# Ledger of designs, part 68: peptides against a protein of PDB entry 3B8E

Target 1, 230 residues: chain A of PDB entry 3B8E
Amino acid sequence: PFLIFIIANIPLPLGTVTILCIDLGTDMVPAISLAYEQAESDIMKRQPRNPKTDKLVNEQLISMAYGQIGMIQALGGFFTYFVILAENGFLPIHLLGLRVNWDDRWINDVEDSYGQQWTYEQRKIVEFTCHTPFFVTIVVVQWADLVICKTRRNSVFQQGMKNKILIFGLFEETALAAFLSYCPGMGVALRMYPLKPTWWFCAFPYSLLIFVYDEVRKLIIRRRPGGWVE

## One batch from the design tools (peptide; aimed at target 1 V110)

Design b1_p30_6_s4 (made by RFdiffusion4, then SolubleMPNN; from b1_p30_6, 22 letters changed)
Fold by OpenDDE base, seed 4:
Structure b1_p30_6_s4 (fold): chain B 230 residues (1-230), chain A 30 residues (1-30)
Amino acid sequence: as target 1 above (230 residues)
Amino acid sequence: SELEELLKKLLEEAKELAEKALEEYKRFLE
């Protein structure tokens, strides 16, 4: 998110404190859950392999968790961010390069995509309105991602939900999201304004798509062992 | 299971700390 903020010069989609909450609160437990994830049934049935290879597989699992999942989270968050801003009159294309004027408190006539002028205060309100949904979107995406990353070959339905730590992670993330979204004072403290409950569902289609994609991927892997998709 | 319990405890402690911090922050804003 921060890199996109710098590169695209768009309004800040997520506050730094919230980013820290993601890093410390939402990423740590999932990482632990992965560490204690039971081996896939297919992996457990495999013959002992070279320790170097085993290490490599673990590293790949970690890399997938921190890399790919992180990218998916970011995409989901930005999707929600752009949706909210678009609903407030700022189309994505208009946001590019807007940050300078957006953050200038002396400019009270920043125009949206429809020619409506926005005061500094109004812009900040809409910016902060984006923070909470962005965060919540990340959490919702993480629900899917956590479930996905526990397996490589087996369907979630085949492997089941055995990792209690993973389940705990899901609840922890959700609880944190709820806390940050609805606790009084978060609008001022964390620049996270209260979230309409409906926004919790904004990321669901995206999460579903990821889930479907992963299931399809796994299906391909199962049908074509040793394929490039693995 | 043991790790889960530990994590739960840590989470509870973290929540308590967060609540206290929030209260202090509110007082500061008053």
Scores: peptide ipSAE 0.005, ipTM 0.252, DockQ to the pose 0.012
OpenDDE base, seeds 1, 2, 3, 5: peptide ipSAE 0.000, 0.000, 0.000, 0.000; ipTM 0.263, 0.245, 0.226, 0.239; seed 3 fails the geometry check

Design b1_p30_7 (made by RFdiffusion4)
Pose (drawn by RFdiffusion4):
Structure b1_p30_7 (pose): chain A 230 residues (1-230), chain P 30 residues (1-30)
Amino acid sequence: as target 1 above (230 residues)
Amino acid sequence: SVFLLVLFIISVVLIVFFIVRAIVSYVERL
């Protein structure tokens, strides 16, 4: 968000005070939950994991979580950003502009008068909104992530999907998300009431592609064991 | 495979739906 927020002055899609509410507020229990996920094979069958080569974090990881999924998620919440403006003052070709606040009303876009009324408001579309829908969309993509990372080489199919903990926390996350999105009050120091019917399902189209994606690779990694690029 | 295809189709449909809805909303404001 902030990166694009510079390349094309298209208003702060994700908020800072909003970031400190996902890794330190949303994905919390899920990250923990992952730990309770059980085995994946006869483990005591493999040579001790060398320490110099086989690391914990590496390209194999970063590439598949920063340069792959981390992107597909990105669009999703970024896509919702537009819909959150679109059904309010969509600038899919417009937008791209510094939105000052000492001016009050004097400008707008796409047949409007947004000002002191819609200036305290002109931002109420990202503050109380956009950030929120983007926020939720991130959570919404985090579902399939917290299931495609549940396994490392087996289809969630022929593999246990019985992580009682994760599941009851995948909701304890998705729910908090709503309570943090409709919390009558603290919504001030935070975001605002989204349109439940759709101001949620926006990233939903995406969460899928995620689950659908890596699910194939795993099954790709298999059908071809020695594996290639995958 | 079929299940994944179904999910893919659903995703495409929803993306089209939201794009169409956004375009309609933009056109109405013009």

Design b1_p30_7_s1 (made by RFdiffusion4, then SolubleMPNN; from b1_p30_7, 24 letters changed)
Fold by OpenDDE base, seed 2:
Structure b1_p30_7_s1 (fold): chain B 230 residues (1-230), chain A 30 residues (1-30)
Amino acid sequence: as target 1 above (230 residues)
Amino acid sequence: DKLLLELLEKSLKLLKELLEKLLEKLEELK
């Protein structure tokens, strides 16, 4: 996802600290939850399936699923980023190639899509205003990811939210998002300005998309075992 | 707020269209 920033040469939608918070904070608990759930599913699989072949298939499925989910997460973050910038006068098309001028401290007359000139400080305020919603969007999308990853083949509705580790992970990510979004001083320390609660809802369509995508994927796997989706 | 609502509505419409296409593909696979 970060390669898109380099390729498109757009203003940085997510700070390095928020990236680290995603990598260390939001990915670790899901990974632990998945490890425990794999162990629990392996205990429940009483039938002597060849553990080597099943493990390889599962690793490939998980890798593909996480790759696809990661792409949807990135798209969700970018969507929120573009919405915020558009509300501040920067249309998506105008942002293409703007990063060089955007990050230049000596250019104080960067024009938006409507001809308004933005100082470096004003641009950085808008950029930092995007960091928090981007992070929150990823967290909200990860809610769906965590719920989805709980089940290999069964619908989320069948297994329910019985995994305490999953619930803890959801709580931890939400608490972290709330802390980073609303704790005083985060704008200075982490370049994350406070988020209006309405921006949390911008991520919900993407969370729903991930949820539906995975349920459809699982449905296809259940109906056509050994298909290309595996 | 109006722009956000319009964008959300567009996103929901796109999501609906994607879901409909997925359902059509699932029906073709029967």
Scores: peptide ipSAE 0.009, ipTM 0.344, DockQ to the pose 0.034
OpenDDE base, seeds 1, 3, 4, 5: peptide ipSAE 0.008, 0.006, 0.009, 0.000; ipTM 0.340, 0.306, 0.335, 0.242

Design b1_p30_7_s2 (made by RFdiffusion4, then SolubleMPNN; from b1_p30_7, 23 letters changed)
Fold by OpenDDE base, seed 4:
Structure b1_p30_7_s2 (fold): chain B 230 residues (1-230), chain A 30 residues (1-30)
Amino acid sequence: as target 1 above (230 residues)
Amino acid sequence: DELLEKLLELSKKLLEELKKRAEKILEEKK
């Protein structure tokens, strides 16, 4: 998110504290959960592997959590960010390069995509309005991602959810999201304004798509062992 | 172990940032 912020010169989609909360609450706990994840049933049934290979599998799982899941989270977050800004009159294309004027407190006539002028204070309100939904979107996406990343071949329905650490991670990140979204003073303290409950559902379609995609991928892997999709 | 170390580092950073913000809020109330 931060890289896109810098490269695209868009208004800041997520505050630094919130980013840290993501790192602590949404990235690290899941990564730990993967480290303690029981081997897939298919892996456990395999003959003893070379210790190097077993280590590699764990590293690959962790790498997937930090890499692919992180990218999906970012995409989901930015989607929500752009939706909110679009609803407030700022289309995505208009946001490109707008940062300089956006953050200038002396400019009180920044125009949106429809010619409406926005004061600095108004711009900051809408910016901070994006922070909470962005974070919540990440959390919601992680619900799906955490569940799917524990397996490579087996469906979630086949493998089940046995990792208590993973479950704990889901609750922790959800609780954190709720806290940051609804605790009084978060708007001032963390630049996260209260979230309408409806925004919790904005990421659900995206999470569902990811889940379906992963299940399809796994299905292909099961039907075609050794395929390129693996 | 590496994950725990990273977690610890991030926790420290978070606490520092929270402290800074708390201080700012306190200053604004004065």
Scores: peptide ipSAE 0.018, ipTM 0.331, DockQ to the pose 0.019
OpenDDE base, seeds 1, 2, 3, 5: peptide ipSAE 0.016, 0.011, 0.006, 0.012; ipTM 0.327, 0.306, 0.296, 0.308; seed 3 fails the geometry check

Design b1_p30_7_s3 (made by RFdiffusion4, then SolubleMPNN; from b1_p30_7, 24 letters changed)
Fold by OpenDDE base, seed 5:
Structure b1_p30_7_s3 (fold): chain B 230 residues (1-230), chain A 30 residues (1-30)
Amino acid sequence: as target 1 above (230 residues)
Amino acid sequence: MELLEKLLKEALEKIKELLERALEKLKELE
């Protein structure tokens, strides 16, 4: 999100505070929960990793995590961001290059796509109004991401949802997201303004997409072992 | 499981405190 903010010169889609809430709040417990996941049923049929030659973080993992899943997550967040700004009069095409004027405290006549002028204060309210829904969108897509991380090759349906710690993590991150979104004073403390409950559903298609995509990937791996997808 | 849940809740509270402190520092820098 921050890279697109710089490259496209758009208003800040996700605040530093919300990023910290993701990294330290919503991601930690789910990540730890994966350590308690049961081994895949075929683990004893696999050769042990060679610590000298086989990297824990390889190109396939980077491609999957950042190149594929991370891009779908980012698309989900940006979709929510663009919809909110569009509802407030700023169409996506109008946001390109707008950052300079958007962040200037002395410019109080920034026009939206319909010719309405926005003060600095009004613009910052709209910007901060985007941060919470973007954050919530990330949490919703992380549900799918966490679930797909349970296994490398087996379907989630084969592995099942037996890891109670992972289930707890899903509820914890959701509860934390709800707390940060709706607790009184979060708008002042964290610049996280409350969102309409309907915004939680905006991420569901992307969460489903992640899940379906990974299940298809795993299916391919099972049918064609040793491919570049593994 | 109950002990782990308790520990996770405690860890979460500690993380919240750390985040709040970090936010206060960030606000001071603005």
Scores: peptide ipSAE 0.006, ipTM 0.265, DockQ to the pose 0.021
OpenDDE base, seeds 1, 2, 3, 4: peptide ipSAE 0.000, 0.000, 0.000, 0.000; ipTM 0.254, 0.269, 0.243, 0.268

Design b1_p30_7_s4 (made by RFdiffusion4, then SolubleMPNN; from b1_p30_7, 26 letters changed)
Fold by OpenDDE base, seed 5:
Structure b1_p30_7_s4 (fold): chain B 230 residues (1-230), chain A 30 residues (1-30)
Amino acid sequence: as target 1 above (230 residues)
Amino acid sequence: MELLKKLLELALKLLKELEERMKKLLEQKK
């Protein structure tokens, strides 16, 4: 999100405080829960990793985590961001290059896509209004991410949802997201303004996409072991 | 499970305390 903020010169889609809430709040417990996941049914049929040649974090894992899944997450967040800005009069095309004027405290006549002028304070309210839905979008997408991370090769349907700690993690991150979104005073403390409940659904297509994508990937791995997709 | 629940409760408590502190700071600046 921050890279696109710089490159496209758009208003900040996700604040630093909100990022910290993701990393320390919503991601930590789910990530720890994966340590309690049951081994895949075929683990004893696999050759042991060679500690001298095989990296724990390989290029394939990085490509999947950051290059594929991370990009789908980012797209989901930006989709929600653009929807909210569009609902407030700022169409995506007009956001390009707007950052300089958007962040200038002395410019109080920034025009939206419909010719309405926005003060600095009004613009910052809209910006901060985007942070919470972007955050919630990440959490909703993380539901799928956490579930797909249970296994490398087996389908989630084969592995099942037996890890009670992981289930707890899903509820915890959701409850924390709801708390941060709707608790009075979070707008002042964390610059997280309340979101419309309908905005939670903006992420669902992307969550489903991640789940379907990974199940297809795992299906390919099972059918063609040793491929570049593994 | 119990440890994670306690950690969540602690995190929520800390967030509420932060909120209260921020409210007090804003009230002092008026």
Scores: peptide ipSAE 0.005, ipTM 0.277, DockQ to the pose 0.020
OpenDDE base, seeds 1, 2, 3, 4: peptide ipSAE 0.000, 0.005, 0.000, 0.000; ipTM 0.175, 0.272, 0.263, 0.190

Design b1_p30_8 (made by RFdiffusion4)
Pose (drawn by RFdiffusion4):
Structure b1_p30_8 (pose): chain A 230 residues (1-230), chain P 30 residues (1-30)
Amino acid sequence: as target 1 above (230 residues)
Amino acid sequence: VVLVVLLVISIVFLVFFIVSSVVFYVEKLS
């Protein structure tokens, strides 16, 4: 968000005070939950994991979580950013502009008068909004992520999907997300009431592609065991 | 089959939101 927030002055899609509420507030229990996820094979069948080569974090990881999924998620919440403006003052070709606040009303876009009324408001579309819908969209993509990372080589199909803990936290996350999105008050130091019917399902189209994606690779990694690029 | 179904659902919702946003934008320019 902040990167694009510079390349094209298209208003702060994700908030800073909003970031400190996902890794340190949302994905919390899920990250923990992952730990309770059980085995994946006869483990005591493999040579000790060498320490110099086979690391913990590496390209194999980063490439598949920063340069792959981390992107598909990105669009999703970025896409919701537009819908959150679109059904309010959509600038899919417009937008791209510094939104000052000492001016008050003197400008707008797409047949409007947004000012002191819609200036304290002109931002109420990202502050109380956009950030929020983007926020939730991130959570919403985090579902399939917290299930495509549940396994490392087996389809969630012929593999246990019985992580009682994860499941009851996948909700304890998605729920908090709503309570943090409708919390009558602290919503001040935070975001605001989104349109439950849709101001949620926006990233939903995406969460899928995620689950659908890596699910194939795992099944790709298999049908071709020695594997190639995958 | 499940993966195809989920892909179709994804496309449907994506198209739906694109259509809905376009429609709203056109109406706004009217």

Design b1_p30_8_s1 (made by RFdiffusion4, then SolubleMPNN; from b1_p30_8, 24 letters changed)
Fold by OpenDDE base, seed 2:
Order: structure tokens, then C-alpha cells, then sequence
Structure b1_p30_8_s1 (fold): chain B 230 residues (1-230), chain A 30 residues (1-30)
């Protein structure tokens, strides 16, 4: 998200807090999951036939999968961002390169796609209105990731723990999203304005996309073992 | 129990990070 923000010079779609929450949520859950899988593997004395190679392959597969899912999550967030801004008069094309003027406090006449002038305060309100939905979109998309993760491993026990950790992470992220979205004062404190409940549903198409993507990927892997899609 | 402890730890870390983020944000707003 931040890279796209820099490259496209669009208004910041995510606040620092939301980025941190996403990073923590996306990084901690896998890390904890991996730590538990290692601990369980150690407890189960299942000597991985080749612990180094199997760990490396698994880590690479997980890393690639999470990286791809992360990209789709980001796309989902940006979609929500663009939808909100479009509803407020800023079409995506108009947002390109607008950041400099958008963030300038002295410019109070930034025009939207329809010629309406926006003060600095007004456009920052719109920006902050995007932060929460973007975050919520990512959280909702992560729900699909949870479902995807359930289907990857044959070990019911490993799936169980991983699922519990993932479920916990999702609940925490969802609770955090709800807190940040609806707690009074978060708009000023965290630049996250309250979210209309309808915006939670904007993520669902992308959740579905992730699900379809992963199923297609799995299908390709099953049909062509050792392919680049792994 | 370990999951609950990790949950608590994660919650605490999240709270700490949120507080830090809040402080950083406040510093940037100033």
C-alpha cells in the first residue's frame, strides 16, 4: 500500500496505525503459527525426513502464498479506497499525482473530478474516512485466508492449531477494526473515521477473489506438480 | 492455555503498538 502511495502519488489510503495493525496481524499470526508448528513437530517427534529442505520449501511456499494474498488484500483495500473517493467526487484517474496538492495545507481549493473545490480539512476528512474501510477490507479479506489455510495441510492437528491461531488473529483484527471504526475519538486520534456498516461488504468480492485464486492455484499445483505457481 | 497466553501477549503487543502509533501520529500532527 505504501509503495503504491509513493508510486502513484495518491492520497494516503491507510494511516500509520492501520498499516501497523495490518503488518502486525499479517506477520504475527504466521510467525506464531510457524512457531507452534515447530513446537508441535518437536513434540510429535516426527522427524521430518529432511528437516532443512522441508522447512525451506514450506517457508518458501508459505511466504509466496502470503505474499500473493497480501497483494490481493492490498488491491481490495485500494478498491475500497477508490470507491469511497469516487463517491465523494474523486475518480481514480484524478487522484493520480494529486497527493502533493492534497497534503498541502495551504491549498484549500483542490478540485475533484466534478469541479468541486475541497478545503484541506474537507479532503482530509475524506482521506481519513478511507483509512478505516481500507483496514476493514483487509480484515475481511483475511477471513478468506483463514478458509484457504484450512485446506492446505493434511494434518488435522496442525490444521487445528493453525486454525485456532488464525481464528484468534482474525478475531483480534476484527475486534480491533470494530474498535477503531466505532470508538469515539478515533477519527481525531488515529485518523480513522467511523465506518458505515455497508462498507464491510465491499471486501467480500476480494475475499471471493482470494478464495478463487487459491483454489485455482491449488488446482494448477495438483495438475502440474512442481510448476512455477507453487 | 498457551493459546490464551499468546492471545494476551498479542493483545498487549497490539495495544502497545497502537499506543506507539498514536503517539507517533500525535507527534506528526503537531
Amino acid sequence: as target 1 above (230 residues)
Amino acid sequence: SLLEELKKLAEELLKLLLERAKKLLEEKLK
Scores: peptide ipSAE 0.000, ipTM 0.226, DockQ to the pose 0.023
OpenDDE base, seeds 1, 3, 4, 5: peptide ipSAE 0.000, 0.000, 0.000, 0.000; ipTM 0.239, 0.211, 0.204, 0.227; seeds 1, 5 fail the geometry check

Design b1_p30_8_s2 (made by RFdiffusion4, then SolubleMPNN; from b1_p30_8, 24 letters changed)
Fold by OpenDDE base, seed 4:
Structure b1_p30_8_s2 (fold): chain B 230 residues (1-230), chain A 30 residues (1-30)
Amino acid sequence: as target 1 above (230 residues)
Amino acid sequence: SLLEELLKLSKKLLEELLKKAKEKLEELKR
């Protein structure tokens, strides 16, 4: 999010404090849960043909998969961001380069895509309105991400949801998202205004996309052992 | 309304991706 903010010069989609909440609050427990995840049965049963080359190849493939998932997550967050701003009159193309004027408190006539003028206070309300949905979008996308990370080759349906710590992590992440979204005072403290329940569903297509992507990838791996998509 | 349209579009895209994935899977079975 921060890199896109700098490159595109768009209004900040996610506050620094909220980013810290993701890194320290939402990602930590799931990461720990994955560390205690049971070894995938097919990985343990597979004898490496060449331990050195196969390890390096697998590490590269794993890195590529995580990079792709991370990209889809980021796209999901930005999708929600652009939807909210578009509903408030700011089309994506209009946001490019708008940051300088957006953050200037002395400019009270920033125009949206339809010629409506926005005061600094109004712009900040809209900006802060984007923070919570962006955060929630990341949480919802992480549901799918955490589930698919349990296995490398086996389907989620084959491996099952046996890790209770992972389930707890998903619950904790969701509870934190709900707390930050609906607890009074979060708009002032964390620049996260209350979220309409409908915004929780904005990320679902991306969660499903990640899930489908991973299932298809795993299926290809099972059908073509030793392929580059592992 | 924009959210609903975008959600509909996203759903449609997802359905198309699923369809393509299933087709590709069937091709791999043949």
Scores: peptide ipSAE 0.007, ipTM 0.248, DockQ to the pose 0.049
OpenDDE base, seeds 1, 2, 3, 5: peptide ipSAE 0.006, 0.000, 0.000, 0.000; ipTM 0.247, 0.232, 0.213, 0.214

Design b1_p30_8_s3 (made by RFdiffusion4, then SolubleMPNN; from b1_p30_8, 23 letters changed)
Fold by OpenDDE base, seed 1:
Parts: C-alpha cells; sequence; structure tokens
Structure b1_p30_8_s3 (fold): chain B 230 residues (1-230), chain A 30 residues (1-30)
C-alpha cells in the first residue's frame, strides 16, 4: 500500500498506525497458525528424501505464499479505498498525482471529479475515513486467504476447517478490527473513524472471487499435473 | 517467474519501509 502511495502520488490510503496494527496485530497470528499447520504437515509427511533441498524448497514456497497473500490483501484494501473515494466524488483517475495538492494546507479548493471544492479539513476527514475500511478489508480478505492457504492442492472442502489455531487467529483479527473500528477515541488516537457495518461486507465479493479463482486454479493443477500453472 | 521476483522485491521493500515506519513511530513516541 505504501509503495503504491509513493508511486501513484495518491492521497494516503493507510495511516502509519494502521499499518503497524496490521503488521503486528493481524499478520502475526495467522502467520503463526500457518507455521504450526506446516510443521504439523511436515511431521506427518515422510522424512524428506533430501532434507536440505526439500527444506529450501519449502522455505521458498512459504515465502512466495506470504508474498502473494500480501499482494492480494493490498489489492483488496485499494479496492475499498477507491470505492470510498469514488463515493465521495474522487474517481481513481483523478486521484493520480493529487497528493501534493491534497496534503497542502493552504489549498482549500481542491476539486473532485465533479467540480466540487474540498477544504483541507474535509479532505483529511475523507482520507482518515478510508483508513478503517482499508484495515477491515484486509482482515476480511485474510479470512479467505487463510482458508485458501490451508490447502496447497486440495480443495478447502476436502480438508475442512479443523485447525483450531487458524480459527482462533480469525477471531482475534475480527476482534481487533472491531475494537479499532468502534472503540471511542480511535479516531483521534489512530486516525481510524468508525465504520458503517455495511463496509464489512464490501470485501466479501472480492474474497469470494479470490476463493473461486484459487479453487479453479487448484482444479486445473489436479487435472493437469506438471502444467504451466504450477 | 519475473513477476514472482518483482513481487518478492516489492515485499522486501515494503518490509523495509514498515521497519522504518516503526522506528519513526518509536522515535515520536519517545
Amino acid sequence: as target 1 above (230 residues)
Amino acid sequence: SLLEKLLELAEKLLKELLERAKKLLEEKLK
């Protein structure tokens, strides 16, 4: 998210404190849950034929999986960000390069895509209004990602939701998201304004799409072992 | 793939930026 902010020169989609809450709060428990599930899977697997090579391959696969998850989460967050700003009159194309004027306190007549002028204070309220939905979107996308990551080749429907640690992680993320979104004072302390409950559902279609895509991918891999998708 | 390498690089850069952000936040809170 921060890289896209710098590259695209868009208004800040995610505050520093929110980033820290994601990194320390939401990513840690899921990562631990996945690490335990992998360790359990590795214990159940026959001893690797070549411990050095198989360990290296596994570490690379884990790193790639986390990288992909992070990218998917970022895409989901940005989707929500663009939707919120579009609802407030700022279309995605108009946001490109707008950061300089957006952050200038002396410019109180920044125009949206429809010619409405926005004061600095109004712009900052809209900016901070995006922080909480972005965070919540990441959490909701993580629900799908965690379920997807539980299976490498098998469908989620085949393995089921048996990992108690994973379930605990999902509840912890949700509880943290609810706390940050609705606890009094979070708007001032964390620049996270309260969300309408409807925004929790904004990421669901996206999560469903990712889930379907991953299931289709896995189906293709199962039907064509050794294909270009692997 | 080239895309995977780019994603890894992006992830590495993001982690470094986050670490810097953490440091800056810690400095401001002190």
Scores: peptide ipSAE 0.000, ipTM 0.226, DockQ to the pose 0.023
OpenDDE base, seeds 2, 3, 4, 5: peptide ipSAE 0.000, 0.000, 0.000, 0.000; ipTM 0.237, 0.236, 0.163, 0.201

Design b1_p30_8_s4 (made by RFdiffusion4, then SolubleMPNN; from b1_p30_8, 22 letters changed)
Fold by OpenDDE base, seed 3:
Structure b1_p30_8_s4 (fold): chain B 230 residues (1-230), chain A 30 residues (1-30)
Amino acid sequence: as target 1 above (230 residues)
Amino acid sequence: DLLKKLLELARKLLEEFKERMEKLLKEKLE
């Protein structure tokens, strides 16, 4: 999100404080929970990692984390961002290069796509209104990410949901997201304005897409070991 | 059983935090 903010010079889609809430708040317990996951049924059939040739983080893991899943997450967040701005009169095309004027507190006549003028204060309210839905979108997508990370090769349906700590992590991150979104004072403290409950559902198609994509990937790996998909 | 206890604890902590934040807001608005 921050890279696109710089490259496209668009209004900030996700605030720094909100990013910290994701990294330190919603991701911590889920990440720890993966350490308590049950071993896959075929783990003893795998050769031990060769520390001389096999890096702990290899090109396949980087491609999976950043190149595939990370891109789907970003698309989900930006979709929500563009929908909210469009509903407030700013079409995606008009956002390109607008950041400089958007962030200038001395310019109080920035025009939207329909010729309506927006003061600095009004623009910042709309910007902060985007932060919470973007955050919630990331959390909802992270549900799928956490579930698919349970296994490397086995289906989630084969592995099951027996890890109680992982289940707790899913509830914890959801409860924290709801708290940060709806608790009084969060608009002032974290620049996160309350959301309509309907915005939670905007991320569901992307979570489903990630889940289906990974299950298909794992199915291919099981049927064709040593393929390019691993 | 452990999961239920953890969920109950999490709920309790969130409610306590909410109450504290509401008090702080009231104090700042007065």
Scores: peptide ipSAE 0.005, ipTM 0.311, DockQ to the pose 0.021
OpenDDE base, seeds 1, 2, 4, 5: peptide ipSAE 0.000, 0.000, 0.000, 0.005; ipTM 0.168, 0.272, 0.242, 0.294; seed 1 fails the geometry check

